# Peptides against a protein of PDB entry 6B9H: the designs that were tried, part 73

Target 1, 151 residues: chain A of PDB entry 6B9H
Amino acid sequence: AELCESLLTWIQTFNVDAPCQTVEDLTNGVVMAQVLQKIDPAYFDENWLNRIKTEVGDNWRLKISNLKKILKGILDYNHEILGQQINDFTLPDVNLIGEHSDAAELGRMLQLILGCAVNCEQKQEYIQAIMMMEESVQHVVMTAIQELMSK

## One batch from the design tools (peptide; made by RFdiffusion4, then SolubleMPNN)

Design b2_p20_6_s4 (from b2_p20_6, 8 letters changed)
Fold by OpenDDE base, seed 5:
Structure b2_p20_6_s4 (fold): chain B 151 residues (1-151), chain A 20 residues (1-20)
Amino acid sequence: as target 1 above (151 residues)
Amino acid sequence: SAEEARKRAETRAFFEELLK
């Protein structure tokens, strides 16, 4: 999916420790957890990150478990820190991500993370970084943000 | 193209406004 591909490119700008070159690399949630920690390390601290299992291999059950924790973290962050600024009415299906590597649903998950970045304390820096990306990617990111801000 | 120019301008305007 175009959304997933563009947001994967965006995720790669964080330069996290975990491999993040393919859609499959993101399905275990480890990259996403590390990105969230970069976005707000006070909220997504080491105690939170340690709840995400890193050695899951192809075990889709463990992937789903990680993804559920990450989704909960994002939703709690939106409620407790961001003040419900992003739309959570259409949540990603983490079962499809973990079991089937569904790119469309993964795109939705990454979209929620994008919402965290453009509303966090360092939102100015993340927005400026987006403005330096390829124009086609910027356009997709723009539409993704617009969807999140819509009620 | 004209369409590409329009999209580029729209995107730039969006993020500039978001920075305010």
Scores: peptide ipSAE 0.699, ipTM 0.949, DockQ to the pose 0.973
Fold by OpenDDE base, seed 2:
Structure b2_p20_6_s4 (fold): chain B 151 residues (1-151), chain A 20 residues (1-20)
Amino acid sequence: as target 1 above (151 residues)
Amino acid sequence: SAEEARKRAETRAFFEELLK
């Protein structure tokens, strides 16, 4: 999926500690959790991050558990901090991500994280960073943001 | 190409507006 690949490239700019080179690397939610902490460490603090299991391996049940927590965190952040600015009428299917590494659904999850970045306290810095990325990636990111903003 | 240039301009304009 083009959305997933472009947003994977975007996620890589965060330089998190967890491996984040492939779609499979993101399916356990650890990278996403670390990215969210960088976006807003006051909200996604150590207590929140500690709820995410880091040593998951190929256990799809643990992956899904992590992904559910992350999705909840994103939705709560949108409601409590961002003022419900993110379009969430179509939520990602975390079961498909965890069990089958579904790239399309993973793309939807990363899109929600993108929404957090472009609406957070440091949104201007994240937007400026996006403007320095490959033009093809920028275009996909723009489209993804527009979809979030359109409701 | 003209299409590529248009897409670049559109994308840049979008993010510049988003920065406001």
Scores: peptide ipSAE 0.697, ipTM 0.948, DockQ to the pose 0.939
Fold by OpenDDE base, seed 4:
Structure b2_p20_6_s4 (fold): chain B 151 residues (1-151), chain A 20 residues (1-20)
Amino acid sequence: as target 1 above (151 residues)
Amino acid sequence: SAEEARKRAETRAFFEELLK
């Protein structure tokens, strides 16, 4: 999906340690967890990150477990830190991500992470970084942010 | 194209506003 592709490109700008070149690379949640830690290392600290299993392989159950933890972390972060600025009425189906590598649902998950970035303490820097990306990516990101902020 | 230019302008305006 276009959303997933653009947000994957955005995710790659974080230069995390885990492989993040393909949709499949993101399905175990490790990249997403590392990105969240970069966004707010005080909240997504080492204790939080340690709950995410890194040696998952193709085990979709473990993927889903990681993804559920990440989704919970995002939602808790939104509530506790961001003041519930993210529209969480349409949540990603982590089962489809973990079991089927569903790009559309993965896009929704990355969209939530985007919401964290554009509302966190370093939001100005993340927004400026987005403005330096390719125009097509910027447009998709804009749409994604608009959807998150709509009530 | 004109449409591409419009989209660029719209996107730039959006993020500039978001930075305020």
Scores: peptide ipSAE 0.699, ipTM 0.949, DockQ to the pose 0.934
Fold by OpenDDE base, seed 3:
Structure b2_p20_6_s4 (fold): chain B 151 residues (1-151), chain A 20 residues (1-20)
Amino acid sequence: as target 1 above (151 residues)
Amino acid sequence: SAEEARKRAETRAFFEELLK
C-alpha cells in the first residue's frame, strides 16, 4: 500500500539497529519499538523495550504478541502523554500483520507511530525532517497526519 | 505540471503551519 511504503521510508530515517528494509522486516515489531524509544526514551525506556522479543523468526504468534505490546504502548502514550490527540477509532489488526504481513494494516500501525512523533516533545525536529523527504512521501505523510487529527 | 505545483504548495503550507 502507498501509505505503508511511504511510512516505511519515513521509519528508515530513524536509523534503528534492527533491519528495516522491507514490510516483512517490520512485522515482528522490533523496528517499531526501537523507533518509539527514539521518539520518547523516557516513556519507552529500556525496561519497556526489553519486553519486546527480538529473536522471533517466522513465529507469527510471537510477532502478534510483540505487536499487541506495541499497540498498547502507543495507545497508553496517547492517553497519558499526548492527551488523546490521535484518532484511534480504527485500530490496526495486529493479527493480519503478524500472520500475513498485511501492508495495509501495517500502514495503520506506522500511522499511529507517526502521530506520536508529530505530537511529542521533539515534534518540531520530526516535522522538519519530514519536510526534507521526497515530495511524494511528504504528501502521503500529510494526509496520514490529517486523518489522525480529524476526530 | 500545474497540479504537481499545487500539491507541493499545499504540502509545504501544511507543515509550515504545523510548525507554529
Scores: peptide ipSAE 0.697, ipTM 0.949, DockQ to the pose 0.976

Design b2_p20_7_s1 (from b2_p20_7, 8 letters changed)
Fold by OpenDDE base, seed 3:
Order: structure tokens, then sequence, then C-alpha cells
Structure b2_p20_7_s1 (fold): chain B 151 residues (1-151), chain A 20 residues (1-20)
């Protein structure tokens, strides 16, 4: 999926510790959790991050468990910190991500993380970083932001 | 790119105001 591919490229700009080269690398949620911590380390603190299992392997049940925690974190962050800037009526199916590595649903998950970045305290820095991305990727990312803000 | 950046920023501000 174009959305997932572009947002994977965006995620890679965070230079997190976990492998983040492929769609499969993102399905266990570890990269996503580390990215969220970079976005707002006061909210997504070490205690929160420690709830995410790192040694998951191919266990899709553990992947889904992690992804559910991350999705909840994103939704809570949106409600408590961002003031409902992200519409939660269309949520990603984390079961499809964990069990089948569904790129379309993963794209929606990453889009929610994008929403956190462009609404957080350092949103201007993230916007500036997006403006420096390769044109094709930038277009998809900006379109994804517009979709979030329009809902 | 400056025009695009400004438009995105305006969009963010509008969304912020709408949420208040």
Amino acid sequence: as target 1 above (151 residues)
Amino acid sequence: MEEARKKVEEMFEEAKLASL
C-alpha cells in the first residue's frame, strides 16, 4: 500500500533502535512504541514503553497484544493531550496487522502516529521535517495529514 | 515548498480552533 510504504519511510527518519526496514518489522509494534516515545517522552514514558513486549518473534497473538496497547495509547494521548485532534471512528484492525501483516491496516496505524507528531508540542519540527522529504513520499504524508484534520 | 508548508500549518491551526 502506498500509504504504508510512505509512512514507513517517514518512520525511518526517527532512527529508533528497533529494526524498521520492512512492513514486517513494524507488525510487532516495537518500532511504533519507540517512535511514540520520541514524539512525547513525558507521556509515552519508560513505564509505558516497558509494557510493550520486545521478544515477540512470529507470535501474532503477542503482536496483536502490543498493537492493542499502542492503539489505546494513541487514542488516550489524543483525548488527554491533543484535545481530540484525531478522529477515532475509523480505527485500524490490529488483528489483521498482527496476524497477516496487512499493509493497508498498518498504514492506518502509522497515520494515527503521524497525527500524534503533527499535533504534539514539537509539531512544527515534524512538519518541517516532512517538508524536506522526497516529493512522492511527502505528497502521501501530507495527504494523510489532511485526511486526519478533515475528519 | 513554503506555500505548501504554510497551507499545512493553516490547516493545523484551523483544526486546533475547531477543537476548542
Scores: peptide ipSAE 0.039, ipTM 0.665, DockQ to the pose 0.086
Fold by OpenDDE base, seed 2:
Structure b2_p20_7_s1 (fold): chain B 151 residues (1-151), chain A 20 residues (1-20)
Amino acid sequence: as target 1 above (151 residues)
Amino acid sequence: MEEARKKVEEMFEEAKLASL
């Protein structure tokens, strides 16, 4: 999916420790968890990160377990810290991500993370970084932001 | 680039107001 591919490119700019070159690399949630920690390490602290299993392999049940924790973290962050500034009416299906590497649903998950970045304490820096991305990717990312901000 | 940033920033401010 176009959204997923563009947001994968965006995710790669975080240079996290976990592999993040393919859609499959993101399905266990480890990259996403590490990105969230970079976005707000006070909220997504070490204790939170330690709840995410890092050696999941191809076990889709464990992937889904991680993804559920991450989604909960994102939603809680949105409510507790961001003040519900992003639209979370359409939630990603983490079962499809974990079991089938569904790119469309993964894109929605990454979009929620994008929402965290552009509303966090360093939102201006993330916005500036997005403005410097390749034009086609930038367009998709900005469109995704607009969707998040709509009521 | 600055114009784009300003537009996004403006959008965020409007969204914040809409949330009130």
Scores: peptide ipSAE 0.033, ipTM 0.651, DockQ to the pose 0.079
Fold by OpenDDE base, seed 1:
Structure b2_p20_7_s1 (fold): chain B 151 residues (1-151), chain A 20 residues (1-20)
Amino acid sequence: as target 1 above (151 residues)
Amino acid sequence: MEEARKKVEEMFEEAKLASL
């Protein structure tokens, strides 16, 4: 999916430790958790990160478990820290991500993380980085941001 | 398509001004 592919490129700019080259690499939630920690390490601290299992393999049940925790973390962050600056409108189906590597649902998940980045304390740094991305990717990312802000 | 991108860029520029 166009959204997922562009947001995967965006995720790669964080240079996290976990592999993040393919859609499949993101389905266990480990990359997402590490990205969230970079966005706000005070909120997504080591205690939070330690709840995410890193040795998941192809176990889709463990993937879904991680993804549920991450989604909850994002929603809680929006409520507790961001003051509902972004809306959760259409929540991603983490079951489809974990079990089927659904790119469309993964795109929606990454879009929520994008919302965290462009509304966090360091929002200006992330916005500037996005504005310097390759034009075709930038367009998709910016459209995704606009969708979040319009809800 | 470019119109949507320009709108987002405008939003971010306005946000920068509001943060001054």
Scores: peptide ipSAE 0.052, ipTM 0.695, DockQ to the pose 0.274
Fold by OpenDDE base, seed 4:
Structure b2_p20_7_s1 (fold): chain B 151 residues (1-151), chain A 20 residues (1-20)
Amino acid sequence: as target 1 above (151 residues)
Amino acid sequence: MEEARKKVEEMFEEAKLASL
């Protein structure tokens, strides 16, 4: 999916420790958790990160468990920190991500993380980074942000 | 670059207002 591909490119700019070259690399949630920690390390602190299991391999149940925790973290962050700046949104189906590596659902998950970045304390830094992205990727990212902010 | 960032910010603000 175009959304997933562009947001994967965006995710790669964070230079996290976990492999993040493919859609499959993101399905266990480890990259996403590390990205969230970079976005707000005070909220997504080490205690939070420790709840995300590493080395899950192909265990889709463990992937889903991680993804559920991450999704909850994102939703709680939006409520507790971002003050509901991101309104109710169609939530990704983490079951499809974990079990089937569904790119469309993964795109929606990454879109929520994008929402965290562009509304966090360092939003201007992330906006600046987006403005330096390749134009086609930038377009998708900007559209994704607009969708989050307008609903 | 600064102008572009401001444009994005403006877009965000407009989107927020539209969602009210």
Scores: peptide ipSAE 0.030, ipTM 0.641, DockQ to the pose 0.092; fails the geometry check

Design b2_p20_7_s2 (from b2_p20_7, 6 letters changed)
Fold by OpenDDE base, seed 2:
Structure b2_p20_7_s2 (fold): chain B 151 residues (1-151), chain A 20 residues (1-20)
Amino acid sequence: as target 1 above (151 residues)
Amino acid sequence: MEEARKKVEEMFEEARKAAL
């Protein structure tokens, strides 16, 4: 999926410790959790991060467990910190991400994280970083932001 | 969607100004 591919590229700009080169690398949620901590370390603090299991391997049930925690964190962050600025009408299916590495659903998950970045305290820096991305990727990212900010 | 587009454009414009 184009959305997932572009947002994977965006995620890679965070330079997190966990491997983040492939779609499969993102399915256990560890990269996403580390990215969220960078976005807002006061909210996604060490206690929150410690709830995400890092040694998951190929266990899709553990992946789904992590992904559910991350999705809940994102939704709670949107409501409690961002003032419900992100459209969460269509939520990603974390079961499909964890069990099947579904790129379309993963793209929706990463889109929610994008929403966190462009609405957080350091939103201007993240927007500036997006402006420096390759044009085709930047276009997809900007479109994804517009979709989140609609309705 | 048009309103959302304008909001995003505004966000990027403010970021551009901050980078100058």
Scores: peptide ipSAE 0.426, ipTM 0.877, DockQ to the pose 0.847
Fold by OpenDDE base, seed 5:
Structure b2_p20_7_s2 (fold): chain B 151 residues (1-151), chain A 20 residues (1-20)
Amino acid sequence: as target 1 above (151 residues)
Amino acid sequence: MEEARKKVEEMFEEARKAAL
């Protein structure tokens, strides 16, 4: 999926410790959790991050468990910190991500993380970084932001 | 979507100005 591929490129700009070269690398949620910690380390603190299981391997049950925690964290962050500025009418199916590595649903998950970045305290820095991306990727990212902010 | 598009464009314009 084009959305997932572009947002994978965006996720790679965070330079997290976990491997993040492929779609499958993202399905266990570890990369996503580390990215969220970079976005807001006061909210997604070390105690929160420690609830995400590492060394998951191919265990889809553990993947889904991690992804559910991450999705809950994103939704709580949107409500408590961002003031519900992003639309959540279409939530990602974390079961499809964990069990089937569904790129479309993974794209939706990454889109929610994108929403956190462009609405957080350091939103201007993240927007500036997006403006430096390759044109075709930038277009997909901007469209994804627009979709999140639509009522 | 039109209102959302304008809002996002404004956010990007503000970021661009802040970077100058």
Scores: peptide ipSAE 0.419, ipTM 0.875, DockQ to the pose 0.855
Fold by OpenDDE base, seed 3:
Structure b2_p20_7_s2 (fold): chain B 151 residues (1-151), chain A 20 residues (1-20)
Amino acid sequence: as target 1 above (151 residues)
Amino acid sequence: MEEARKKVEEMFEEARKAAL
């Protein structure tokens, strides 16, 4: 999926510790959790991050467990900190991500994280970083932001 | 959708100005 691939490229700009080269690398949620911590370390603090299991392997049940926690964190952050600036009516199916590495649903999850970045306290810095991306990727990312703001 | 596009463009414009 074009959305997933472009947002994977965006995620890579965070330079997190966990491997983040492929779609499969993102399915256990560890990269996502580390990215969220960079976005707002006061909210997604070490205690929150420690709830995400890192040694998951191919266990899709553990992946789904992590992804559910991350999705909840994003939704809570949107409600408590961002003031519902991102749409939560079309949620990603974390079961399809964890069990089948579904790129379309993964794209939806990464889009929610994008929403956190462009609405957080350091939103200007994240927007500036997006402006420095390759044109084709930037276009997809901007379209994804527009979709979040349209509802 | 048009309003959303304008909002995003405004966000990017403000970010550009802030970088100067």
Scores: peptide ipSAE 0.426, ipTM 0.877, DockQ to the pose 0.858
Fold by OpenDDE base, seed 4:
Structure b2_p20_7_s2 (fold): chain B 151 residues (1-151), chain A 20 residues (1-20)
Amino acid sequence: as target 1 above (151 residues)
Amino acid sequence: MEEARKKVEEMFEEARKAAL
């Protein structure tokens, strides 16, 4: 999906330790968790990160478990830190991500992470980084942000 | 999403100004 592909490119700019070259690389949630920690290490601290299982392999149940924790973290972050600035009524189906590597649903998950970045304390830096991306990617990212901000 | 678009555009504009 276009959203997923563009946001994968965006995710890659974080230079996390976990492999993040393919859609499949993101399905276990480890990359997402590391990205969130970079976005707000005070909130997504080591204690939080330790709840995310590493070396999940192809175990879709473990993937889903990780993804559920990440999704909860994002939602809690939006509520507790960001003041519910993001419209989270349409949530990604983490089951489809974990079991089927569904790119569309993964895109929606990454979109939520995008929302965290562009609303966090360092939002201006993340926005500036987005402004430096290729125009086609930038367009998709901006559209995704707009959707999140829509009430 | 016109209102949302405007908000995002403002965010980007602010970021642009900050980068100057």
Scores: peptide ipSAE 0.411, ipTM 0.873, DockQ to the pose 0.859

Design b2_p20_7_s3 (from b2_p20_7, 7 letters changed)
Fold by OpenDDE base, seed 3:
Structure b2_p20_7_s3 (fold): chain B 151 residues (1-151), chain A 20 residues (1-20)
Amino acid sequence: as target 1 above (151 residues)
Amino acid sequence: SEAARERVEQMFEEARLAAL
């Protein structure tokens, strides 16, 4: 999916420790968790990050477990810190991500993380970074933000 | 929506100005 590929490129700008070259690299949630920690280390602190298992391999049950924790963290962050600035339309199906590496559902998960970045304390820094991205990727990212902010 | 587009464009404009 175009959304997933563009947001994968965006995720790579965070330069996290975990491998993040392919869609499958993101399905265990480790990269997502590390990105969220960079976005707000006070909220997504080391105690929160330690709840995400890093040695998952191909165990789709463990992937789903991690993804559920991450989705819960995003939703709680949106409610408690961001004041629900992200439109609650359709949540990603983490079962399809963990079991089948579904790119469309993964794209929706990454879109929620994008929402965290553009609404956090350092929102202007992340927006500036997006403005420096390749035009086609930037367009998809901006469209994704607009969808999240829709009323 | 158009309102959402305008809000996002405003966010990017503010970021552009802050980068000058």
Scores: peptide ipSAE 0.292, ipTM 0.827, DockQ to the pose 0.844
Fold by OpenDDE base, seed 4:
Structure b2_p20_7_s3 (fold): chain B 151 residues (1-151), chain A 20 residues (1-20)
Amino acid sequence: as target 1 above (151 residues)
Amino acid sequence: SEAARERVEQMFEEARLAAL
């Protein structure tokens, strides 16, 4: 999916420790968790990160468990910190991500993380970074932002 | 490109305003 591919490119700019080259690399949630910690390390602290199981391999149940925790973290962050500045009416199906590596649903998950970045304390730096990305990626990313922030 | 940056800025502004 175009959304997933563009947001994967965006995710790669974070230079996290976990492998993040393919869609499959993101399905266990470890990359997502590390990205969220970079976005707001005070909220997504070590205690939170330690709840995400690493080295889950192909265990889709563990993947889904991680993804559910991450999704909950994002939603709680939106409510507690961001003040409902992003629209969460269309949530990703983490079951499809964990079990089937569904790129469309993964794209929606990454879109929520994008929402965290562009509304966090360092939002201006993330916006500036997006402005430096490839034009085609910018278009997809900014469209995703607009969708999130629209009432 | 400059055109791309302007588009991004415009889209961001529209998104920001929509969130208000």
Scores: peptide ipSAE 0.197, ipTM 0.766, DockQ to the pose 0.107
Fold by OpenDDE base, seed 1:
Structure b2_p20_7_s3 (fold): chain B 151 residues (1-151), chain A 20 residues (1-20)
Amino acid sequence: as target 1 above (151 residues)
Amino acid sequence: SEAARERVEQMFEEARLAAL
């Protein structure tokens, strides 16, 4: 999906330690967790990150477990820290991500992370980074932001 | 690039207004 591919490109700008070149690389949640820690290391601290299993392999059950924790973290962050600065959103189906590498659902997951970035304390930094992206990718990312803010 | 920057700023502003 175009959303997933563009947000994958955006995720790659974080330069996290975990591999993040393909959709499949994101399905275990490790990249997502590392990105969230960069967004707000005080909230997504080492204690939180340690709950995400890094040695998952192809075990889709472990992937789903990680993804559920990450989704909960995002929702809690939005409620506790961001004060629901983004509107209610259709939640991604983490089962489809973990078991089938569903790009559409993965795109929605990454969109929630995008919401965290553009509403966090360092939002201006992330907005500036988006403004420097390739135009076609930039358009998709900003459309995704509009959707988050309008629902 | 300037056109892209303006588009991003406009789109972000529209998103912000929609959330109010």
Scores: peptide ipSAE 0.211, ipTM 0.769, DockQ to the pose 0.103
Fold by OpenDDE base, seed 2:
Structure b2_p20_7_s3 (fold): chain B 151 residues (1-151), chain A 20 residues (1-20)
Amino acid sequence: as target 1 above (151 residues)
Amino acid sequence: SEAARERVEQMFEEARLAAL
């Protein structure tokens, strides 16, 4: 999916420790968790990160478990910190991500993380980084932000 | 919505100005 591929490119700019070259690399949630910690380390602290299982391999059950925790974290962050600035009318299906590496659903998950970045304390820096991205990717990312902020 | 688009454009404009 175009959304997923563009947001994968965006995720790669965080330079997290976990591999993040492919859609499959993101399905265990480890990259997402590390990105969220970079976005707001006070909220997504080490205690939170430690709840995400590493080295899950191809165990889709463990992937789904991680993804559920991450989704809950994002939703809680949006409610508690961001003040419901993100429209959550279409939540990602983490079962499809974990079991089938569904790119469309993964794109929706990454879109929620994008919402966290552009509304966090360092939002200006993240927006500046987006402005430096390749034009086609930048367009998709900006469109995704607009969708998140729509009422 | 148009309002959402305007908000995002404003965010990017502010970021552009801050980067100069």
Scores: peptide ipSAE 0.284, ipTM 0.825, DockQ to the pose 0.827

Design b2_p20_7_s4 (from b2_p20_7, 7 letters changed)
Fold by OpenDDE base, seed 1:
Structure b2_p20_7_s4 (fold): chain B 151 residues (1-151), chain A 20 residues (1-20)
Amino acid sequence: as target 1 above (151 residues)
Amino acid sequence: MEAAREQVLKMFEEAREAAK
């Protein structure tokens, strides 16, 4: 999916410790959790991050468990910190991500993380970084942001 | 570049307001 591919490229700009080269690399949630910690380390602190299992392998049940925690974290962050600035009526299906590496649903999850970045305290920094991305990727990312705000 | 960034932010803010 174009959305997932572009957002994967965006995620890679965070240079997290976990491998993040493929869609499959993101399905265990570890990269996403590390990205969220970079976005707001005061909220997504070590105590929160420690709830995400890092040695998941190909266990799709553990992937889903991680993804559910991450999604909950995003929703809580939106409510408690961002003041419901992100529309979350259409939630990603984390079961499809964990069990089938569904790129479309993964794209939706990454879109929520994108929403966190462009609404957080350092939103100016993240928007500037997006504007420096390759044009085709930038277009998809910016369209994804607009979609979040318009629902 | 800074001006362009501010324009993008404005666009997002307008979209947010329209969604209320």
Scores: peptide ipSAE 0.031, ipTM 0.629, DockQ to the pose 0.071
Fold by OpenDDE base, seed 4:
Structure b2_p20_7_s4 (fold): chain B 151 residues (1-151), chain A 20 residues (1-20)
Amino acid sequence: as target 1 above (151 residues)
Amino acid sequence: MEAAREQVLKMFEEAREAAK
């Protein structure tokens, strides 16, 4: 999916410790959790990160468990910190991500993380970083942001 | 959400203008 591919490229700019080269690399949630910690380390602190199981392998149940925790974290962050600036009526299906590596649903998950980045304290820096990316990626990112923040 | 959206779009527009 175009959304997932573009946002994977965006996620890679965070240079997290976990492997993040493929869609499959993201399905266990570890990369996403590390990215969220970079976005707001005060909220997504070590205590929060420690709830995400590492070394899950191909265990789709553990993947889904991690993804549910991450999704909850994003939604709570949106409510508690961002002031509900993200429209979350179309949430990603984390079951499809964990069990089937569904790229479309993963794209939706990454879109929510994008929403966190463009509304966090360092939003200006993240927006500027996006403007340094390839134009085709910028287009997808902007479209994704518009969708997230529209009424 | 409208105000937030407008702010983000404005920031992108400003960044694009600065890069030209």
Scores: peptide ipSAE 0.086, ipTM 0.715, DockQ to the pose 0.347
Fold by OpenDDE base, seed 3:
Structure b2_p20_7_s4 (fold): chain B 151 residues (1-151), chain A 20 residues (1-20)
Amino acid sequence: as target 1 above (151 residues)
Amino acid sequence: MEAAREQVLKMFEEAREAAK
C-alpha cells in the first residue's frame, strides 16, 4: 500500500538500530518500539522498551504480542500525554500484521506512530523533517496526518 | 482535535517557508 511504503520511508529517517528496510522488518514491532522511544524517551522509556521481545524470528504469535503492546502504548500515550488528539476510530488489526504482514494494516499502525510524532514535544522538528522529504512521500505523510486529526 | 489540526497545518506552512 502507498501509505505503508511512504511511512516506511519516514520510519527510516529515525535511524534506529533494528533493520527497517522492508515491510517484513516492521512486523515484529521492534522498529516501531525504538521509534517511539526516540519520539518520547521519558514515556517510552527503557522499562517499556524491554517489554518488547527482540528475538522473534518468524513466530507470528510473538509478533502479535509485541504489536499489541505497542498499540496499547500508543493509545495510552495519546490519552495520557497527547490529550486524545489522534482519531482512533479505526485501529489497525495487529493480527493481520503479525500473521500475514498485511501492508494496509501496517500502514495504519505506522500512521498512529506518525500521530505521536506530530503531537509530541518535538513536533516542530518532526514536521520540519517531513517537509524535507521527497514530494510524493511528503504528500502521503501529510495526508495521513490530516486524516488522523479530522473529526 | 480541530485545534490540533490547525496547529499542525500552521507548522507545515511555517516549515515550508523556512525550507525555501
Scores: peptide ipSAE 0.089, ipTM 0.716, DockQ to the pose 0.360
Fold by OpenDDE base, seed 5:
Structure b2_p20_7_s4 (fold): chain B 151 residues (1-151), chain A 20 residues (1-20)
Amino acid sequence: as target 1 above (151 residues)
Amino acid sequence: MEAAREQVLKMFEEAREAAK
């Protein structure tokens, strides 16, 4: 999906330690967790990160377990820190991500992470970085942000 | 929600102008 590919490009700008070159690389949630830690290391601290299993392989059950923890973290962060500034009208199906590598659902997951970035304390820096991206990717990312802010 | 949306869009506008 176009959304997933554009947000994958955005995720790659974080330069996390875990491999993040393909859609499949994101399905175990390890990259997502590391990105969230960069967004807010005080909230997504080492104790939180240690709950995410890194040795997952092709085990879809372990992938789903990680993804559920990450989704919960995002939703809690949105409520406790961001004050519900992004809408959760359409939550990603983490079962489809973990078991089938569903790009559309993965895109929705990455969109929620995008929402965290553009609403966190460092929001201005992340927005400015987005404005420096390739125009076609920038358009998709900005549209995704606008969708999150709408009712 | 609307206030937050407007703030983000304003920040995008400012960033766009600064990048010209």
Scores: peptide ipSAE 0.085, ipTM 0.713, DockQ to the pose 0.351

